# Peptides against a protein of PDB entry 6RGO: the designs that were tried, part 314

Target 1, 392 residues: chain A of PDB entry 6RGO
Amino acid sequence: MALKLLGFNQDATCFSVISSNKGVTIYNCDPFGKCFELEKSTSNDEELDFLVEMLFSTSLIAVVDKTIGASKRKKLKIVNTKRKATICELTFPHEIMDVIMNRKIICVVLKSDQIFVYDISCMKLLRTIDVRGEKLKSTSKFRNSEAVGDIGVRVSLSTDNNSILCYSSYSKSDKENAPLNDIVVFDALKCIQINVLPAVHQSNIVCIACSPDGMLMATASEKGTIIRVFKTIDTENDEPILVNEFRRGSRPSRISEMKFNHDNTLLACVGESDTIHIFALPVTTTEADANEDDTLQQSSHSLSSSINGLQYISKGLANRFGKIIVSKIPTQSQQRHVAYIKIPENAKYRIGFPKDTTNTIHICGEDGNYLVYSIPRNEVGPCTLVKSNTFD

## One batch from the design tools (peptide; made by RFdiffusion4, then SolubleMPNN)

Design b2_p26_5_s3 (from b2_p26_5, 13 letters changed)
Fold by OpenDDE base, seed 1:
Structure b2_p26_5_s3 (fold): chain B 392 residues (1-392), chain A 26 residues (1-26)
Amino acid sequence: as target 1 above (392 residues)
Amino acid sequence: EVVNNATEEELKEYKELLEEERKKLE
């Protein structure tokens, strides 16, 4: 049967798939099994297309049926999975491209490059962000919406209650074809723009991940060769703080998904390549815990490999044309532990990090495999398969 | 324009569901 992956929920306790014969199925990861099924509304052999966003392991899902006609593609349904009932329906002026949520916020991304921010508790609209309209205040020319192929606004939301929203925006360049290569950091609760990271890549951003706490973000461009990790809120001399620059590979390959683990020590990426990459992040020692005077003399030769976290202040050479070029982190800092998982060629996979086990990753494939891997600590190498299940 | 088709009763049920699920996540 043809499977289409929707992805994991926020804590990787569940994942969602589209089965060509059944409709939407949600699986529980542990114990492994079907927990919900949404049957097809139509008997037609039409290729099923859905957006499904689940609120953690709860009975609440947001669903968009994209299978049939322009009207359905504009409807967001909030469904109680226990009752199999729609409890709220929203209709938008444009096709829904993405839906993301946490315990506080739902964000709806439209094909119009608009982001609608809702209070989840009452479905009250808090903000409409018009990513094109913000550009038009700086540049007079409407981009004809027709020429926007597979490149739209990308979003990521923190899974915590702080609700940090990261989204891609158009550069302020007067060029008609300005790339979607800026990032805006937005407090979705207060409806305030916190930060703007200009020109984080040379080409359009196609993937964004926010950390669970909203303190870090990862970005990838259409080339998918370099992943950059930034601080979201903190700035140094009004400039963006580049924490990490990772090389996924030498060959261009689209990254479809990135995720941080729950303690911000790992960043995983998946896409069109035969390899899931897992990058080690430096542990940001919060300076706060330095006060415990615990005198325990234990002489263990900690090979303090002084990872001098050279905060390479990328002095963005503001070249005369207002282009902030994020300087490359010097190649010496690239000695980070990288783990990997080999996946079948041409199989789409999704990734998730469980909350309770920061050194494990959940993956699922359109090949019908649900796999749990252990991530090696302090070594470069393959992940170890711990659990395997199949689904249909 | 965005149209919310939810009734006041559906919005009440939605709020109750969210509050029940919030208490399970604490």
Scores: peptide ipSAE 0.149, ipTM 0.798, DockQ to the pose 0.834
Fold by OpenDDE base, seed 2:
Structure b2_p26_5_s3 (fold): chain B 392 residues (1-392), chain A 26 residues (1-26)
Amino acid sequence: as target 1 above (392 residues)
Amino acid sequence: EVVNNATEEELKEYKELLEEERKKLE
């Protein structure tokens, strides 16, 4: 059967798939099994396409029928999976491109480059963000709508209650075809823009991940060779803080998904390559107040692997032209993966990090494999397969 | 224009569902 992966939920307790014969199926990860099925309403041989966003492990899902020819591509349905009933239906002026949610917020991305931000508790519209309208204040002409290509606004939302929304925006370039290479950081609850990261890549951003706590974001361009990690909120001298620059590879390859683990120690990426890459993030030791005296001398042998390469390139050259040149980390100081998973060539995979096990990654493939891997902590190498299941 | 087709009764059921699921996440 042709499977299409929709992805994991926020805590990787469930994943969703489209089966050509059955419609949408949601699987529970542990214990492994089907927990919900949305039957195909039509007998037509049309290739099924859906957006499904699940609210963690709850009975609440957002569904968009994106099937070609369907008038439903502008409709968001909120469905109770226990009752198999639509509770709410929203109709938008344009095709829905993406839907993301957490416990507080639903964001709906339209083909018009608009982001509708809703309070999930009442489906009240909090904000409409017009990413094109912000560009129109800069003299740049509309991209001809005929560029039907995969270039649209990308979004990611923190899975916590802070509801930090990261989205791609058009650069202030006077070029008619300005790239989507800026990032805006937005407080979705307060409806306030927190930060703007200009020109984080040279080409369009095609993948964004926000950390669960909303403190970090990862970005990748169409080239997919370099992943950049930034602080979302914090700035240094009103400039964006680049925390990490990772090299996925030397060859161009599209990144389809990135995820942080729940403690912000790992970043995983997957895409068109035969390899899932896992990168280690530096643990920001919050200077917790050193006051309480408790003497437990656990001699953690600091394997001082000489990560000397994080030269904080200092203050100096604020050159007069107000282009914040994000100081490119020298190509020699670009970190590689610490762990990897080999996947079949041309198999599309999705990734998720479970909350309770920071060194475990869940993956699922359009090949019908659900796999659980252990991530090595103290060595650079392959992940170890812990559990395998199949689905159809 | 964005049209919400949900009835007041459906919106009530939706709020009740969200409150039940919130209590399971606590």
Scores: peptide ipSAE 0.223, ipTM 0.827, DockQ to the pose 0.866
Fold by OpenDDE base, seed 3:
Structure b2_p26_5_s3 (fold): chain B 392 residues (1-392), chain A 26 residues (1-26)
Amino acid sequence: as target 1 above (392 residues)
Amino acid sequence: EVVNNATEEELKEYKELLEEERKKLE
């Protein structure tokens, strides 16, 4: 049977899959088993496509039937899985491309490059963000929508209640084909733009991850060779917004998903390559007043020394266009993975970090494998397989 | 959490509200 992965929920307690014969199935991770099944509504041999976003371990899911030929690609269903009942249905003017949620907010991304922000409690529209409309104010030419293949607005939402939304936006370059290489940071609850990070890559951004607390974001371009990590908020301290630059590889490869762990110490990435890469983030030790006594030499090898290559671009070159010239971090100072998982080359995988175990990663594959790995902390190397389950 | 335990009346009001929001998107 052909499986298509929809991914993990926010805390990696569940994952969703499409089975060609069954429709949508949601699995629980621990104990492993089926939680919910959405039966196939069509008798046709059409390739099933769905969006499913689950609200943590709750009985609330958002569902979009994206199946080709289905008139339903513009419809968002909110479903109570315990009651097997549709609570509500929203119809949008355009095809739904993505749906993300937390305990407070649902964001719906349309093929029109619009983001609809809803209060989940009442499904009240809080904001419509028109990413194209912001561009059109700068450039009179409509991009003919037909030639933009798999390049659209990318979004990520913090899993906390702060509801920090990061999305890709069009660069204000005078070029007819401005790339989606800007990032906007948005408070989805207050409906306030917090920050704009211009030209974070040279090409379109194809993957974004927000940290659970919304304090960090990771970005990857179409090249997928470099991952950049940024602070979402300008701190009053003259600290650079760009906190990390990781090298996934030398060869171009699409990154499909990135995730932070719950304490912002790890960033994982997966995509078209045979390898899941896990990167260590430097923990900013807040200098809590260490009272003198216990000299436990925790050899925290301060990875602080390698960040010194980020020359302080002095405040003075904030020229009129806010071009954060991402200084080319020398290719030699780019951090590599600290851990990895080998996966089958032809199987798509999804990743999730469980909340309670910061050194554990959940992965699932279109090969029908659900795998739990332990991440090494003291050495660079492979992750250790801890649990394995199969699904159909 | 409230959405998971919505009464049939709350679900009706919610559907009516959403139908009004749908009409604003047309």
Scores: peptide ipSAE 0.047, ipTM 0.668, DockQ to the pose 0.052
Fold by OpenDDE base, seed 4:
Structure b2_p26_5_s3 (fold): chain B 392 residues (1-392), chain A 26 residues (1-26)
Amino acid sequence: as target 1 above (392 residues)
Amino acid sequence: EVVNNATEEELKEYKELLEEERKKLE
């Protein structure tokens, strides 16, 4: 059967899939099994497409029927899975492209490059962000909707209550085809812009991940060769702080998803390549007061490479031709993965980090595999398979 | 059916959410 992955929930306790014959199924990870099914409403052989965002392990889900020809692509349903009842239905002016949530906030991304921010508790609209309206009033007509392939506004939301929203924005270049290569950091609760990271890549940003605490953000462009990690809120001399630059590979390959683990020590990425890459982040050792005494020489060679904060000199010298020259970070500062998982070529996978086990990663594939891996901490190498389940 | 084991806090927040949505529909 053709499966389509919708992804993991915020804490990787559940994942959602579309089965061509059944509709949407939500699986629980442990114990493994079906926890919810949304039946196919149409007998037609139409390719099913849905957005499903689950509120952690609750019976609250946001659902969008994106099936081609469906008038429902503009409708968000808030559903109680235990009652199989719609609690709320919202209709938008444009097709819904993405839905993300935490305990406080729902963000709805439209094909119009608008982000609607809602208070989840009362479904009150807090803000409409118009990412196109932030473009300088260049008379550049709407990109004809036909050539709007996979390039749109990308969003990520912190899973904590601080509700830090990171989204891609258009560069202020006077070019009709300004890339989506800026990042805006937004407090979704207070509805305040916190930071703007200009020209973080040379091409459109296609993947963003916010850390669970909202303090870090990872970005990848259409090239998918380099992943950059920034601080979201903190700045140095009013400039963005680049924490890490990771090399996924030498060949271009699209990254579809990135996630931080719950303690911000790992970043995983997945996409069109045969490899999930896992990168180690520098632990900010708070210098806990080294009180003198306990001589226990636990030679945990934590490779705390003290990468001194490379000021990302975002001296994007806009050359005289309006090319944003992202300063080439020296290739010597580019870290490789510390761990990896091999996946079948052309299989789409999704990733999740469980809350309670910072060295474990959950993955699921359109091949019907749900896999749990242990991540090596003391060596560079493959992850170890710990658990395997199949789904249909 | 796998019992979805939401935390007590998540279940509380979910109940509060459902109660607030119910009050808007009444």
Scores: peptide ipSAE 0.141, ipTM 0.680, DockQ to the pose 0.048; fails the geometry check

Design b2_p26_5_s4 (from b2_p26_5, 12 letters changed)
Fold by OpenDDE base, seed 2:
Structure b2_p26_5_s4 (fold): chain B 392 residues (1-392), chain A 26 residues (1-26)
Amino acid sequence: as target 1 above (392 residues)
Amino acid sequence: EVTNNASEEELEEYKKLLEEVREELE
């Protein structure tokens, strides 16, 4: 059967799959099994295409049927999985490209480069973000939308209640073909723009991940060779803070998904390559008040792994022209993966991090494999397979 | 224009789903 992966939910407790014969199936990860099935409404041998976003492990899903006709591609359905009933239907002016949610917010991305932000508690529209309209205010030229149908606005939403929305926007370049290489950080609850990260890559951004707490954001371009991690809210001298620059590889390869783990210690990426890469993030020790005196002399043998300090050369070269504000981290200071998983060539995989185990990653493939891996903490190497299941 | 086609009955079912979902999220 042809499987198409929709992905994991926010806490990797469930994943969604399109089966050509059955329609949409949602699997529970532990215990492993089918928890919901949406039957195919049509007997036609048409290739099934859906967007499905699940609210954690709850009975609420958002569904877009993209299989048949331009009208259905504009409809968002809220479905109660317990009742197998559509409870709310929203019709948009343009095709829906993406749907993301958390406990507070639903974001709907349209082919028009518009983002509709809804309060999930009442389906009230809080904001319409017009990424093209923002471009037109900065640059007088429309991109003809007939260009490469794969370049659109990318979004990521924090899974917490802070509801930090990161989205790609068009650079202020006078070129007709201005890339989607800026990032906007937006408070989706307050409907306020928090930050703008200009020209974070040289080409269009094709993948964004927000951390669960909304404090970090990872970005990748069409090249997929370099991943950049930024602070979302914090700035240094009104400039964006680049936390990490990771090198996935030397060869171009599209990144389809990135995820942070629950404690922001790991970033995973997957895409068209035979390898899932996992990168370690520096633990920002918040200096919590060290006031409590408790004397436990745990002899932590400091394995002084010489993490050569990323000297943030804050070269404040305020030079006039639209310089990439991102101080080019020297190619020598680009960090490699700390762990990896080998996957079959040409198999599409999705990734998720469970909440309860910061060193565990869930992966699922269009090959019908659901796999749980343990991530090594103290060594650079392959992940260890802990659990394997199959689905159809 | 965005149209919400939900009836009053569908909106009441939606509120009930959200109550059930809040209990599932706590």
Scores: peptide ipSAE 0.348, ipTM 0.876, DockQ to the pose 0.784
Fold by OpenDDE base, seed 4:
Structure b2_p26_5_s4 (fold): chain B 392 residues (1-392), chain A 26 residues (1-26)
Amino acid sequence: as target 1 above (392 residues)
Amino acid sequence: EVTNNASEEELEEYKKLLEEVREELE
């Protein structure tokens, strides 16, 4: 049977899959088992496609039927899984590309590069964000690129109640083909733009992850060789703060998903490569007042590499190209993964971090494997498989 | 334009679902 992965919920307690014969199935991770099934409405041999976003482990899911030939690609259904009933249906002017939620907010991304922000408590529209703006509406023929993986607006939402929304935006270039390489940080509750990170990559952003607390974001471009981590809210001299720059690899490979763990100590990425990469984030040690006493000379080699070598790249060319965040991080200081998981070649995998165990990662594959790995803390190496289950 | 197709009955069922969901999130 062909399986298609929809992904994990916010806390990795559940994951969703499409089974070609059955429709949508939601699995509980622990204890492992089916918790919900949505039967296909059609007997046709059409390739099933759905969006499913689950609100944690609750009875509330958002569903979009994206199956080819279905006039339903513009309809968002809110379903009560306990009753197996549609409770609310929203119809949009354009095809739905993505749906994300937390305890407060539902965001609906359209093929028109619009983001609809809803208050989950009453399904009231709080904001419509038009990422193209007024100027691009006139000339952009909808690319009828039926190409699987078309470049569109990417979004990520914090899983906390602060509801920090990060989305990709078009750079302010007079070019008809401006890249989606800006990031906007948006308070989804207050409906206020709080930050803009211009030109965070040279090419379109294809993957974004927001931290659970909304304080960090990770970005990857079409090249997928470099992952950048930024502060979302904080700025230094009105400039974006680059916290980390990670090297996934030397060869281009698309990143499909990234996630932070719940304490912002780890960032995982998955995509078209045979490897899930896990990166360590520097813990901002709050300077707890280390009282003077215990002289244990733990030689913390603080690699305070003196960032003295700011070669002034000449001022002249910088004015016309939007301020590319030139990584001040020398290519030699690009951090590599601290841990990895090998996955089958060409298998699509999704990732999730459980809330209760910061050094555990959940993964699931279109090969029908649900796997739990332990992440090594003190050594660079492979993750250890702790639990495995199969699904159909 | 976005159309909400929910009836008054569906909106009341939605409120009930949200109460159940709040209890499931505590």
Scores: peptide ipSAE 0.321, ipTM 0.860, DockQ to the pose 0.791
Fold by OpenDDE base, seed 1:
Structure b2_p26_5_s4 (fold): chain B 392 residues (1-392), chain A 26 residues (1-26)
Amino acid sequence: as target 1 above (392 residues)
Amino acid sequence: EVTNNASEEELEEYKKLLEEVREELE
């Protein structure tokens, strides 16, 4: 059967798939099994296309049927999975491209480059963000360029209650083809812009991940060779703080998904390559709790030495046009993966980090494999397979 | 324009779902 992956929920307790014959199926990760099924509404052998966003492991899901007709692609349904009933239906002016949520906020991304921010508690619209309209304020010439193919606004939302929304925006260039290479950091609850990271890549941003706490953000461009990690809120001299620059590979390859683990110590990425890459993040010791004298001597000396040399060269070279260009970390300071998983080259995979086990990663494939891996702590190497299940 | 087509009954069912969801998230 042809499977299409929708992804994991926020805490990787569930994942969603489309089966061509059945419709949408949601699986529980532990114990492994089907927890919900949305039957196919049409008897036609049409390729099923859905958006499904689940609120953790709850009975609340957001569903968009993208299979047939421009009208359905504009409808967001809130479904109670226990009752198998649509509770609320929202109709948008344009096709829905993405839906993300946490305990407080639902964000709906449209093909028009609009982001609708809702209070989940009452489905009240808090804000409409018009990413194109923001560009019009900065550029004299708006191209009504139809979004050429897969290039659109990308979003990521923190899974915490702070509800930090990161989205891609158009660079302030008078060029008709300004890339989506800026990032805006937005407080979705207060409806305020917190930060703007200009020109974080040379090409369009195609993948964004926000950390669970909203303090970090990872970005990848169409090239997918370099991943950059920034602080979301904090700035140094009004400039963006680049925390890490990771090298995924030498060959261009699209990154489809990135995820932080729950303690911000790991960043995973997956895409069109045969390899899931896992990167270690420096533990930001918050200086605050330095007072407790706990003498635990344990001699984990060795790996600490090489990380100290990342001088934050926050020197944004303002080029002659006043554009802040995020300085590239010297190629010698580019970190590689600390761990990896080999996957089939032609199988799409999705990734999730469970809350309770910071060194465990969940993955699922369009090949029908659900796999749990242990991440090595003290060595660079392959992840160890801990659990495997199959789904159809 | 965004249209919310929810009836008063659907909005009350949505509130109940959110109450159930809060209990599931605690």
Scores: peptide ipSAE 0.306, ipTM 0.855, DockQ to the pose 0.791
Fold by OpenDDE base, seed 3:
Structure b2_p26_5_s4 (fold): chain B 392 residues (1-392), chain A 26 residues (1-26)
Amino acid sequence: as target 1 above (392 residues)
Amino acid sequence: EVTNNASEEELEEYKKLLEEVREELE
């Protein structure tokens, strides 16, 4: 059967798939098994396409039928999985491209480059973010945006209650084809812009991940060779907002998904390549006042890669949105993966980090494999397979 | 324009789901 992966939920306790014959199926990770099925309503041989976003392991899912020819590509359905019933339906002016949620917020991304932010508790619209309208305020020319191919606004939401929304925005360049290479950091609860990271890549951003706590954000461009990690909030300390640069590879390859683990110590990425890459983040030890005494040689090899090269030229007192000139960090200072998983080249995979085990990663493939790997702590190398299951 | 097609009954079912979901998340 042809499988299409929809991905893991926020805590990697469940994952969703499309089966060409069955419709949408949700699997529980532990114990492994089918927990929900949404049957195909139509007998047509049409290739099924859906968005499914699950609220953790709860009975609440958001569903969009994206099947070609379906009049439903503009409809968001909230479904109670216990009752197998649609309990809310929202119709949008444009096709839904993405849906993300946490305990507080639902964000709906449209093909129009609009983000609708909802309070989940009442489905009240809190904000409409018009990413094109922001561009048009900077560039007076209406471009007929029909020719922008597979490149749209990308979003990621923190899984915590702070509800930090990171999204790609158009650069303020007077060039008619301004890339989606800016990042906006947005407080989705307060509906305020926290930060703007200009020109974080040279080309369009195609993947964004927010950390669970919303304190970090990872970005990748259409080249997928470099991953950048940023602080979402300017700390009062003169610390650089760009905290890491990772090299996935030398060859261009699209990154489809990135995720942080729950303690912000690891970043994983997956895409069109035969390899899932896992990167270690430097642990920012907050120097709490640990008094002098006990000489315990904890050889914490803090990989304090002193990124000496980021001269933030703080030019004077004017606009608090400092132009983060992503200086060309020398290619030599780019960290590689600390761990990897080999996957079939022709199978799309999705990734998830479980909450309770920071050194474990869940992966699932369109090949029908659900796999649990242990991530090595002290050595650069392959992850160890701990558990495997199959699904159809 | 965004349209909500939920009936009053569907909105009450939505509130019940949110109560159940809240209890599942605490």
Scores: peptide ipSAE 0.309, ipTM 0.857, DockQ to the pose 0.781

